# Ledger of designs, part 41: peptides against a protein of PDB entry 1IK9

Target 1, 211 residues: chain A of PDB entry 1IK9
Amino acid sequence: MERKISRIHLVSEPSITHFLQVSWEKTLESGFVITLTDGHSAWTGTVSESEISQEADDMAMEKGKYVGELRKALLSGAGPADVYTFNFSKESCYFFFEKNLKDVSFRLGSFNLEKVENPAEVIRELICYCLDTIAENQAKNEHLQKENERLLRDWNDVQGRFEKCVSAKEALETDLYKRFILVLNEKKTKIRSLHNKLLNAAQEREKDIKQ
Target 2, 207 residues: chain A of PDB entry 1IK9 as posed
Amino acid sequence: MERKISRIHLVSEPSITHFLQVSWEKTLESGFVITLTDGHSAWTGTVSESEISQEADDMAMEKGKYVGELRKALLSADVYTFNFSKESAYFFFEKNLKDVSFRLGSFNLEKVENPAEVIRELIAYALDTIAENQAKNEHLQKENERLLRDWNDVQGRFEKAVSAKEALETDLYKRFILVLNEKKTKIRSLHNKLLNAAQEREKDIKQ
Target 3, 195 residues: chain B of PDB entry 1IK9 as posed
Amino acid sequence: MERKISRIHLVSEPSITHFLQVSWEKTLESGFVITLTDGHSAWTGTVSESEISQEADDMAMEKGKYVGELRKALLSVYTFNFSKESAYFFFEKNLKDVSFRLGSFNLEKVENPAEVIRELIAYALDTIAENQAKNEHLQKENERLLRDWNDVQGRFEKAVSAKEALETDLYKRFILVLNEKKTKIRSLHNKLLNA

## One batch from the design tools (peptide; made by RFdiffusion4, then SolubleMPNN)

Design b1_p11_1_s4 (from b1_p11_1, 6 letters changed)
Fold by OpenDDE base, seed 1:
Structure b1_p11_1_s4 (fold): chain B 211 residues (1-211), chain C 211 residues (1-211), chain A 11 residues (1-11)
Amino acid sequence: as target 1 above (211 residues)
Amino acid sequence: as target 1 above (211 residues)
Amino acid sequence: LFEELLTEDLT
């Protein structure tokens, strides 16, 4: 089961932050449980897949689009400046919400809730879920931080090895060329010496033929 | 102001999770505000630096050690199996907690609380803080995740460059040696040819002298 | 290998 808790402001009680908990299985489309609380009272309702389909049909809205709007309205924690307006009657336990567009405001959905007999239990469970979520997210954060520090070290190590490899390649090339030049110069000197000996021998022969 | 919310179990009400909120400035040693709630009622007390010092003295405990134990007791969210036992009288508003060691149980501290007139406001603020903490931690986690994915890409890129540099160094060495051998062999062949010409010229001269 | 290529002075 997935859960989202959001703060909402009711039109009837704009000074009192209410909390909207929505719980669902895999997707909101398959139905959900909605819980509203003011920190003293709580109200809960179950919304079925058939009710979601009926509300979409009543609105003449495509179901996927309607579920997309429900997800935005009920899971985003809309503040008083948001496109969504929440209404609740404590007398009728009727919860409804509207989408406010520039040119049109329309009711997006409505749900009958039931007043919870023991609101403290629902509130305690909600706080427990928040604390569990905090602890889980802290553990994820600590893990990701350690992994980031590891990856940064590994990057620095490979970068340092890469720079050393580049420098070693340049040094190798320079050293090999220096050695090559030395050997080549020795062989060139030997070739020049042998050519001079051949020239001298030819000159001596030409002198001996001329007596 | 720093804040920590923990779940605690009271000896008097072990079936009802209570929430212990502690709020302080920089360090717990400078004093703190403690709030206890069961999701219906709330109790709050302020503990001064002087009270913490007095409790440490009454216990004959060094203040830094005492504050360390307070931090563990009040901030760790100790479950029923933990070394800390929490007691609260709703009648006297007296909160006290004990540390249970293998051989000794002792009272660690005690605080007078006051019943909050509007517990719903305290509970709403507590839930708001939890939701804000969740949102902040989620944003941190998303940032760290993106940074991890960046660092992993950067590591793979440098690793791939390093491997290419190693291979290029080996290829360079091999190519330079091959080229060197070719040029050296040409020079060696030229030297051999020049030596043979010198030997032939010397043999012809020796024939001409005998003639 | 480089040293061997160097030391074959053609005597």
Scores: peptide ipSAE 0.019, ipTM 0.846, DockQ to the pose 0.442
Fold by OpenDDE base, seed 5:
Structure b1_p11_1_s4 (fold): chain B 211 residues (1-211), chain C 211 residues (1-211), chain A 11 residues (1-11)
Amino acid sequence: as target 1 above (211 residues)
Amino acid sequence: as target 1 above (211 residues)
Amino acid sequence: LFEELLTEDLT
């Protein structure tokens, strides 16, 4: 079961933060349970897949698009844009919400809720879920932090090896060239010496022919 | 202001999860506000730095150690070890808690609480704090996840550069040696050719003298 | 191998 709790403001009680809990199985399309609370009273309603389909048809909206709008309205909380307005009558237990666009406001959905007999149990369970979610998110954050610290160390180690490899390559090239030049110069000196000996031998032979 | 909410079980009501909120400025040692709720009623009490000091003295415990025990009792929640037992009388509004060790149970502290006139406001604020904490932890989680993905990419990039540098170093060494051998062999061949010319010139001169 | 290639004096 998936769950989301959101803060909402009711048009009838704008000074009192309400909480809207939505619970569903796998997909919101399959139906959901909605719970509204003001921290003292609670109200619940069950919405079936059939009711979602009927409401989508009544709105002449494709079901997947309608469920997408329900997801934004009921799971996102009051986004900073006041795009969704919530209404609830404690007398009739009728809950409805509207989507407010620039030039068009339309009713997105409505639910008949029932007052919960033991609101304290619902509120306690809601707080328990919040505390469990906090603990899970903290554990995940600690894990990700440790992994980031590991990856940073691993990066620094490879970077240091890479820099050493670059420097070692440059040093190798320089050393090899220096050694090669020394050897080549020795061979060039021997070639020059042998050429001079050949020139001298030719000059001596020319002197011997000129007697 | 720092805050922690914990689940506790009261000895008087073991079937009903209670919530203990502790709020303090910078350090728990400077005093704190405690709020207890069952999701219907709420009770609050303020504990001063002076009261904490007095309780530590009465227990013959060093203040820092006593505050350390208070932190474990009041902020950790009921750890799985039932090391802390909580008691509350709704009639007297007297709250006390004990530390249970193998062979010794002792009262760690006690507070006179006052029943909150508007518990719904306290409960709403508590739920708001939980939802804010969830949102903050989710944002931190998403940030850490993105940073992890970045660090992993950066590591792969440097690793790939390092492997290329190693291969390029080996290829450079091999290429330089191959080129050097070719040039040396040419010089050795020239030296051999010049030596043969000198030997032939010497043999011709010896023929001319015998002639 | 490299040192041997260097030191072969053409006697």
Scores: peptide ipSAE 0.020, ipTM 0.846, DockQ to the pose 0.542
Fold by OpenDDE base, seed 2:
Structure b1_p11_1_s4 (fold): chain B 211 residues (1-211), chain C 211 residues (1-211), chain A 11 residues (1-11)
Amino acid sequence: as target 1 above (211 residues)
Amino acid sequence: as target 1 above (211 residues)
Amino acid sequence: LFEELLTEDLT
């Protein structure tokens, strides 16, 4: 089961932060449980897939689009001020919410909630879920931080090897050229020496022919 | 101000999870505010630096060690079962906790709490803090995840450049040797040709002397 | 092979 808790402000009680818990299986479209609390009282209601479909039909809205609006309203917490207006009557236990557009407000949904007999248990469980979520997120943060530190070390190691490889390539080229020049110079010297010996031998032959 | 909320079980009410909120400025040693709640009632007390020092002295414990034990007891949540035992009387508002060692249990501290007149406000604020902490931790997780993905891309880019550098170094060495062998072979061929010309000239001279 | 190619003095 997936779960989201959000802070909402009720039009009837704008000074008291309420908490809206929504719990669902895989998709919000399959239905959800909604729980509202003010930290003293709690109210719960179950919304079925059929009720969601009926609300979408009554609104002449495509179901996927309607569920997308439900997700924004019920799961986003206090989104930007005034986009979604939440209403609840403690007397009737009737919860409804409206989407406020520039020129038009419309009811997005309504639910009949039931007052929870033991609100303290619901509140304790809600706090437990928050504390578990904090612990899980902290453990994930510590893991990601350690992985970042590992990846940074691994990057520095490869970067250092790459820089050494670049330098070693340049050094290799320079060293090979120096060695090649030495050997080529020896062979050039030998060629010059042999050429001079041939010239001298030819000059001696020309002297011997002239007697 | 720093704040930590923990789940605790009271010896008197083991079936009801209680929440222990501790709030402090910089260090727990400077004093702290303790708030206990069962999701219906709340109790608060302020513990001063002088009270912490007095408890450490009464225990004949070094203050830093004592504060270290307070931190483990009050901030760790439900640590390993039974290391710290929490006791609270709703009638006296007396809160005390014990450290359980293998052979010895001892009182680690005690606080007189006061019942909060508006527990719903304390509970709402506690839930608000939990939801803020969740949002902050989620934002940090998303940031760390994006940074991990960046670092992994950067690592792959440098690794690919490094592999290309290694291959380019080996290719450079091989190409330089091939080119050098070609030039060297030309010089060797020229040396051989000049040497043969010298030998032929010497043989012709020897024939002319015998003629 | 390369050292041999370098050191083979031509006698």
Scores: peptide ipSAE 0.020, ipTM 0.846, DockQ to the pose 0.521; fails the geometry check
Fold by OpenDDE base, seed 3:
Structure b1_p11_1_s4 (fold): chain B 211 residues (1-211), chain C 211 residues (1-211), chain A 11 residues (1-11)
Amino acid sequence: as target 1 above (211 residues)
Amino acid sequence: as target 1 above (211 residues)
Amino acid sequence: LFEELLTEDLT
């Protein structure tokens, strides 16, 4: 089961933050349980997949688009732009919400809720879920932080090896050229020596011809 | 102001999760506000720095150690080892907690709480704090995840450059040796040619002397 | 190999 808790403001009670819990199995489209609380009272209702489908059809909206709007309204609460407005009558237990566009507002959905007999249990469970979520997210944060520190160390290690490899490549090239030059110079010296011996032999032969 | 909310179980009501909020300025040692709730009623008390100091002295405990025990008890709740037990009388509004060791339990602290007139407001504010904390932790998680992905890319890039550098170093060494062998062989061939010319010149001179 | 290439003095 997935769950989302959001803070909302009711048009009838704009000074009192309400909390809207939505819980569902796998997809919001398959239906959901909605719970509203003011921290003292709680109201709950179940919305079926058929009700969602009917509401989409009544709106002449594609089901996926409608569910997308439900998700934005019910799971995000009133965004900072007040795009969604929430209404609830404690007397009738009728909950409805509207999407406000620049020149047009329209009802996006409505639900009949039932007053919970034991609101304290619902509130405690809601707080427990929040605390569990905090603990899970903290553990994930600590894990991600440690992983970041590991990755940074690993990056520094490879970077240092890379820099050493670059320097070693340049040093190797320089060393090999120096060694090659030494050997080549030795062979050049031997070639020069042999050339001089040939010149001397030719000069001696020319002297022997001239007696 | 710092805040921590923990779930606790009261010895008198072990089936009902209670929530213990502690709030403080900078350090718990400077005093704190404690709030207890069952999701319907709430009780609050203020503990001063002087009360904490007096309680530490009465226990013959070093203040830093005592504050360390307070932190473990009040901010962590009952750990899975039930090291700390919490007691509250709704009639007397007396809250006390004990540390349980293998053979000894002792009272760690006690507070007089006052019943909050408007518990719904305290509960709503508590839920708001939980939701804010969730949102902040989610944003941190998303940031850390993106940073991990960045670091992993950067690591892969450097690793790939390092491997190319290693291969290029080996290839360079091999290429330089091949080129050097070619040049050396050319010089060796020239030395051999000059030696043969010297031998021929010596043989011609020996023929001219016999002639 | 490099030393052998060096030491073949064409004596």
Scores: peptide ipSAE 0.019, ipTM 0.846, DockQ to the pose 0.554

Design b1_p11_2_s1 (from b1_p11_2, 9 letters changed)
Fold by OpenDDE base, seed 5:
Structure b1_p11_2_s1 (fold): chain B 211 residues (1-211), chain C 211 residues (1-211), chain A 11 residues (1-11)
Amino acid sequence: as target 1 above (211 residues)
Amino acid sequence: as target 1 above (211 residues)
Amino acid sequence: KTTVEFGKEIF
């Protein structure tokens, strides 16, 4: 079961923070349970897949789009406060909400709720869910932080190996060229020496022929 | 102001989850506010630094150690349930808690609470704090996840550059040796040719003298 | 076949 809790303000009670819990099994389109609380009283209502379909049809909206708007309205939490307006009559237990556009507000949905006999149990369960969600998110944060620290170490290690590889490549090239120049200079000197010996031998032969 | 909420079970009401909120400004040792709720009623008490000091003295415990035990008892939340036992009398508003060791339980602390006149406001504020903490932890999770993905990309990029550097170093060494061998073979051939010319010139001179 | 280790005699 998925769950989302949002804080809302009712038009009738703008100074009182209310909490809207929405709970569903697979998808919001398959139906959901709404729970409203003011921290003292609670009201609940079940919305079926058929009711969602009927509301979409009554609005001449494709079901998936309608559910998409419901998801924004009911699950956004502290979304920009002015986009959605929530209304509830404690007397009739009639809950409805509107989407505010620039020049037009329109009713997105309405539900009949029922007053919960034991609101304290609902409130305790809501607080328990919040505490569980906090604990799960904290555990995830600690895990991600440790992984981030690991990846940073691994990055620094590879970076250091890369820099050493670059420097070692440049040093290798320089060393190989130095060695090559030495050997080539020796061979060049030997070639020059042999040429000079050949010239001298030719000059001596020319002297021996001239006697 | 720092705050921690824990779920606890009272010995008097073991089937009812209670919530213990502890709030403090700088350190728990400077004093704190306790709020207890069952989701319908609330009770609050303020504990001063002087009261904490007195309780530490009465227990013959060093203040820092005492505060360390208070921190474990009051802030651990769902710590192993059996380590701490909580007691509250709704009639006297007397709250106390015990630490359970293998063969001994001892009272770690006790507080006089006061019944809150407007428990709904306290409960709403507690739920608001939970929702804010969820939102902050979610934002931190998203940030850490994005950073983790960035570091993983950066690691892969450096790793790929490192592998290319290694291969390029090996290729460079191989290419330089091939070039050096070619040039040295040319010089070796030239030296051999010059030696053969020198030998031939010597043989011709020896023929001319015999001649 | 004297494998003239070309590298060692040149250095």
Scores: peptide ipSAE 0.000, ipTM 0.853, DockQ to the pose 0.003
Fold by OpenDDE base, seed 4:
Structure b1_p11_2_s1 (fold): chain B 211 residues (1-211), chain C 211 residues (1-211), chain A 11 residues (1-11)
Amino acid sequence: as target 1 above (211 residues)
Amino acid sequence: as target 1 above (211 residues)
Amino acid sequence: KTTVEFGKEIF
């Protein structure tokens, strides 16, 4: 079961924060339970898949698109200000909400609720759910923070190894070239020495032939 | 202002979840506001720094240690089961809590509360705070998750560069040695050729002298 | 063809 609680303001009671709980199983499209409270009274209603389908049909809206709008209205609370307006008659227990576009408002959905006999129990359950959600989110935050710290350490360790590898590569190249130059210069010197000896031997032979 | 809400069970009402809100400024030691609610009624009281000091003195406890126990009792809720017991008389508005040790329970603190005239407002504020805390924790979770994903990418990138650097170092060493061997072998061949020419020239000179 | 094994005889 999924649950979302949002704060809303009713047109009839704009100064009083109301809380809208929506609970559903697999998908919002399969139906949901709506609970409204002002912190003193509570009202609940079950919205079936058939009612969702009927409301979509009455709006001439594709069901998936309608459910997408329901999700925005009911689960985001008063999202970015003024996009949704909530209305509730405490007398009739009739709840409806409107989507406000720039030049047009239209009823997005309407539901009959029932007054809860024990609103305190509903309010306690609502607060319990909030506290559970806080605890779960805090535990997740602590886990993610520890993971961030681990990943940062692991990054620093690999970065340090990479820098050492770069430096070791440059040092290796430099050392190999230095050693190569030394050996090459020795061999070049030996070649020059042998060439000079060969020239001298040729000059001496030319002198010996010339008596 | 810091605030913590916890769920507690009163000894007098063990089946009813109560909510204990503690709000304080800089430190809990400087005083706090306590709010108790059952989701229908609410009670509030201000506990001053002087009252905290007096309760510590009455317990013959060092103030910092006492505040440490207050923090565990009041902010953790019913922490690991049964460590703290909460008592409240709705008639006298007297709230007290006990610390349970293995063989001894003792009163840790006691406060006079006052019944709130508008409990619905207190309950709404409590729910609002919970929803704000949920939103903040969710935003933090999303941020930390994105940061984890970033750090993991950055780690993979550096790891891949490191592996390439290792392979490039080995390849460089191998290539430099191959080139060095080629040049060295050429010079060695030239030295041997010159030495053989020098020996032949010496042998020819010895023949010319014998001749 | 004396392939100088490079490891030992560089020095």
Scores: peptide ipSAE 0.000, ipTM 0.854, DockQ to the pose 0.003
Fold by OpenDDE base, seed 3:
Structure b1_p11_2_s1 (fold): chain B 211 residues (1-211), chain C 211 residues (1-211), chain A 11 residues (1-11)
Amino acid sequence: as target 1 above (211 residues)
Amino acid sequence: as target 1 above (211 residues)
Amino acid sequence: KTTVEFGKEIF
């Protein structure tokens, strides 16, 4: 079961924060339970998949789009001020909400609720759910924070190894060239020495032929 | 102002979840406001720094240690079951709590509360605080998640550069050695050629002298 | 690791 609680203000009671809880099993489209409370009284109603489908048809709206609008209205709480307007009659237990567009408002949905006999229990369950959600979110925050710290350490370790690798590559190249130049110079010196010996031997032979 | 809400069970009403809100400005030691609710009624009381100090003295406990125990009792909610026991008389408005040790329970603190005239407002404010805390924690979760994803990308990028650097170092070493061997072999061949020319010139000179 | 003994004979 998924659950969302949002704060709303009723047109009839704009100074009194109301809480709208919506609960559903799999998808909001499959039906949901609405609970409304003012912190003293509570009202509940069940909305079936068939009612959702009927409301979509009555609105000439594709069901998925309608459910998308229901989700925004009922689950988002105070969206941008004034996009959704909520109305409730405590006498008739009739709840309805409107979507406000620039020049037009239209009823997005309406439900008959029933007054809960034991509103204190509903309110306690609502608070319990909030506290559980806080605890879960806190645990998730702590986990994500620890993971961030781990990832940052791992990044620093790889970065340090990378920098050492770069420096080691440059040092290797420099050392190999130094060794290469040394050996090449020795071979060049040996070639020069042998060439001079060959020239001297040729000059001596030319002297021996000339007597 | 800091605030914490916890669920508690009263010894007198173990089946009814109560909510304990504690609010303070800077530190719990500086004083706090307690609010207790059952989801229908509410009771509130203010505890001063002087009362906290007096309770610590009466317990023969160092103030910081006492405040540490108060924090565990009043802010942690349901710690491990049975470490703290909460008692409240709705008639006398007397609230007290005990710390349970293996063989002994002792009163950790006691407060006189006052019944709130408008409990619905207190309950609404409590729910609002829970919803705000949920929203803040959700936003923090989303932020931390995005940061984790960033750090993971950055790690992968550095790791990929590091691996390329390692491979490039090995390739460089191999290439430099190949070039070095080639040039050395050419020089060795040239030395051998010059040495053979020197030997031939010496043999020709020895023939010319015998001739 | 081919220890290229840059041995005495190369020089």
Scores: peptide ipSAE 0.000, ipTM 0.853, DockQ to the pose 0.003; fails the geometry check
Fold by OpenDDE base, seed 2:
Structure b1_p11_2_s1 (fold): chain B 211 residues (1-211), chain C 211 residues (1-211), chain A 11 residues (1-11)
Amino acid sequence: as target 1 above (211 residues)
Amino acid sequence: as target 1 above (211 residues)
Amino acid sequence: KTTVEFGKEIF
C-alpha cells in the first residue's frame, strides 16, 4: 500500500492546518482511502474505482486525465498556492475539492467521509508513518552520501591516473625521439666516415696512376 | 532551534505509541523543551541547563556524559529495544525515564510536565514538522541522486579517456618503433653499400698495382 | 615480448 500525507487548509477553517492522508494499492485509479484530521478529530472514506470512474464521467473528463488531476490535488502536499481548494463539512461529513483556473473554479471531486470513533489512533498511525518515512529518507540520504563519496574518490583516482598517462605518453614520445636521434646520428657519422674513406681511396688511386 | 520527534512506549500504556518531541537551542545541554503526546492529549515541560546539571550531579555523573546519555534516551527514536524505559503519570504529570543495564536499571532523568490546553495545535505542529522534515529529506535525496548521476557520468568519461590514453600510448610506442626501424634500416643499407664500394675500390687498386 | 626484444636489438 502506498500512502501520502499532505497539509491542506479548509475553506471553512483556513487558520487550522488539516492533514489529508491518501492510501492506495498499486494505483490511485484502482481506488483509495482518504483520511482527514485536524489533530483532534479524524474522518475517513473509501473511494472505489467505480466512484473515480463516475466522477470522471460526470466531469466529462477522460479517466486517465482525471486521475492525473486527482493525484495532483490529493498527493501534491502544499501544491502551488490556490490551485486546489478543499472543503469539508464536519456536520455532513462531506468533503470536496475544487480546481481553480484563472477564470473558473470547478469541483474536481467529492466524497462522503465518516467520523472516526478513535481519532487518536488514526493520528498516532499518521505520525508513525511520518516518522518511518523520515527514517527511510535519512537512511537513503546516508546511502547516497556514501555513494557520492565513493564515486568522488573513484573519479579522483581515475583522473589522477589519466593525467599520469598523458604525461607518460608525452615523456615516452620525447624519450624515444631523443634515443633515436642518438642512434641516427651515430649512423650518419659512420656514413660520413665511410664516404671520406672512399674519397681518400679515390685520391690515392689517382696519385698512383699519375708516375 | 533543533527538534527531534521519537516514538516511545510508556510502561503504563505499552500498547499506546506516544510521541516525544525534544526541542533545543544550540545544544541539549543548554536546556530543552519536552513535549509528550498520545495523539489526543499533550504535555509539555521546559528543562533548564540548571536542572540538567542538577540531575547529572544527583546521579554523580559527569555533565557531558550525562548529556550524552540524555541525548541517546530522548533523541534516538526507536533506540535499541529495552535500553531505555519511559514512564509518565497523567495524574501527576510526572515524566521519568530509566536506563536499563543487564543487572540494574536507574532513573536517568525526571521532569514535571504540564497538560497542554490545546493538544490539537501541538499535534498539528508535530505533524507539520514531520512533513517538513520529509520534504527536506526528499529534496536532499533528489539532490544527492542527481549528484551521483553526475559523478557517475564524469567517472565514465574520465575512465573512457584514460583507456583511450593507454591505448594511444601503446600505439604511439609501436608506431614510433616502426618508423625508426625503417629509417635505421635505410641508414644500415647505405653503410653496407658504402662499405662494399670501399672494398671494390681496394680490389681495383690492388689490380692496378699488379698490372 | 617481441617488440621489446626488437627494440633492444636495434639500439
Scores: peptide ipSAE 0.000, ipTM 0.854, DockQ to the pose 0.004

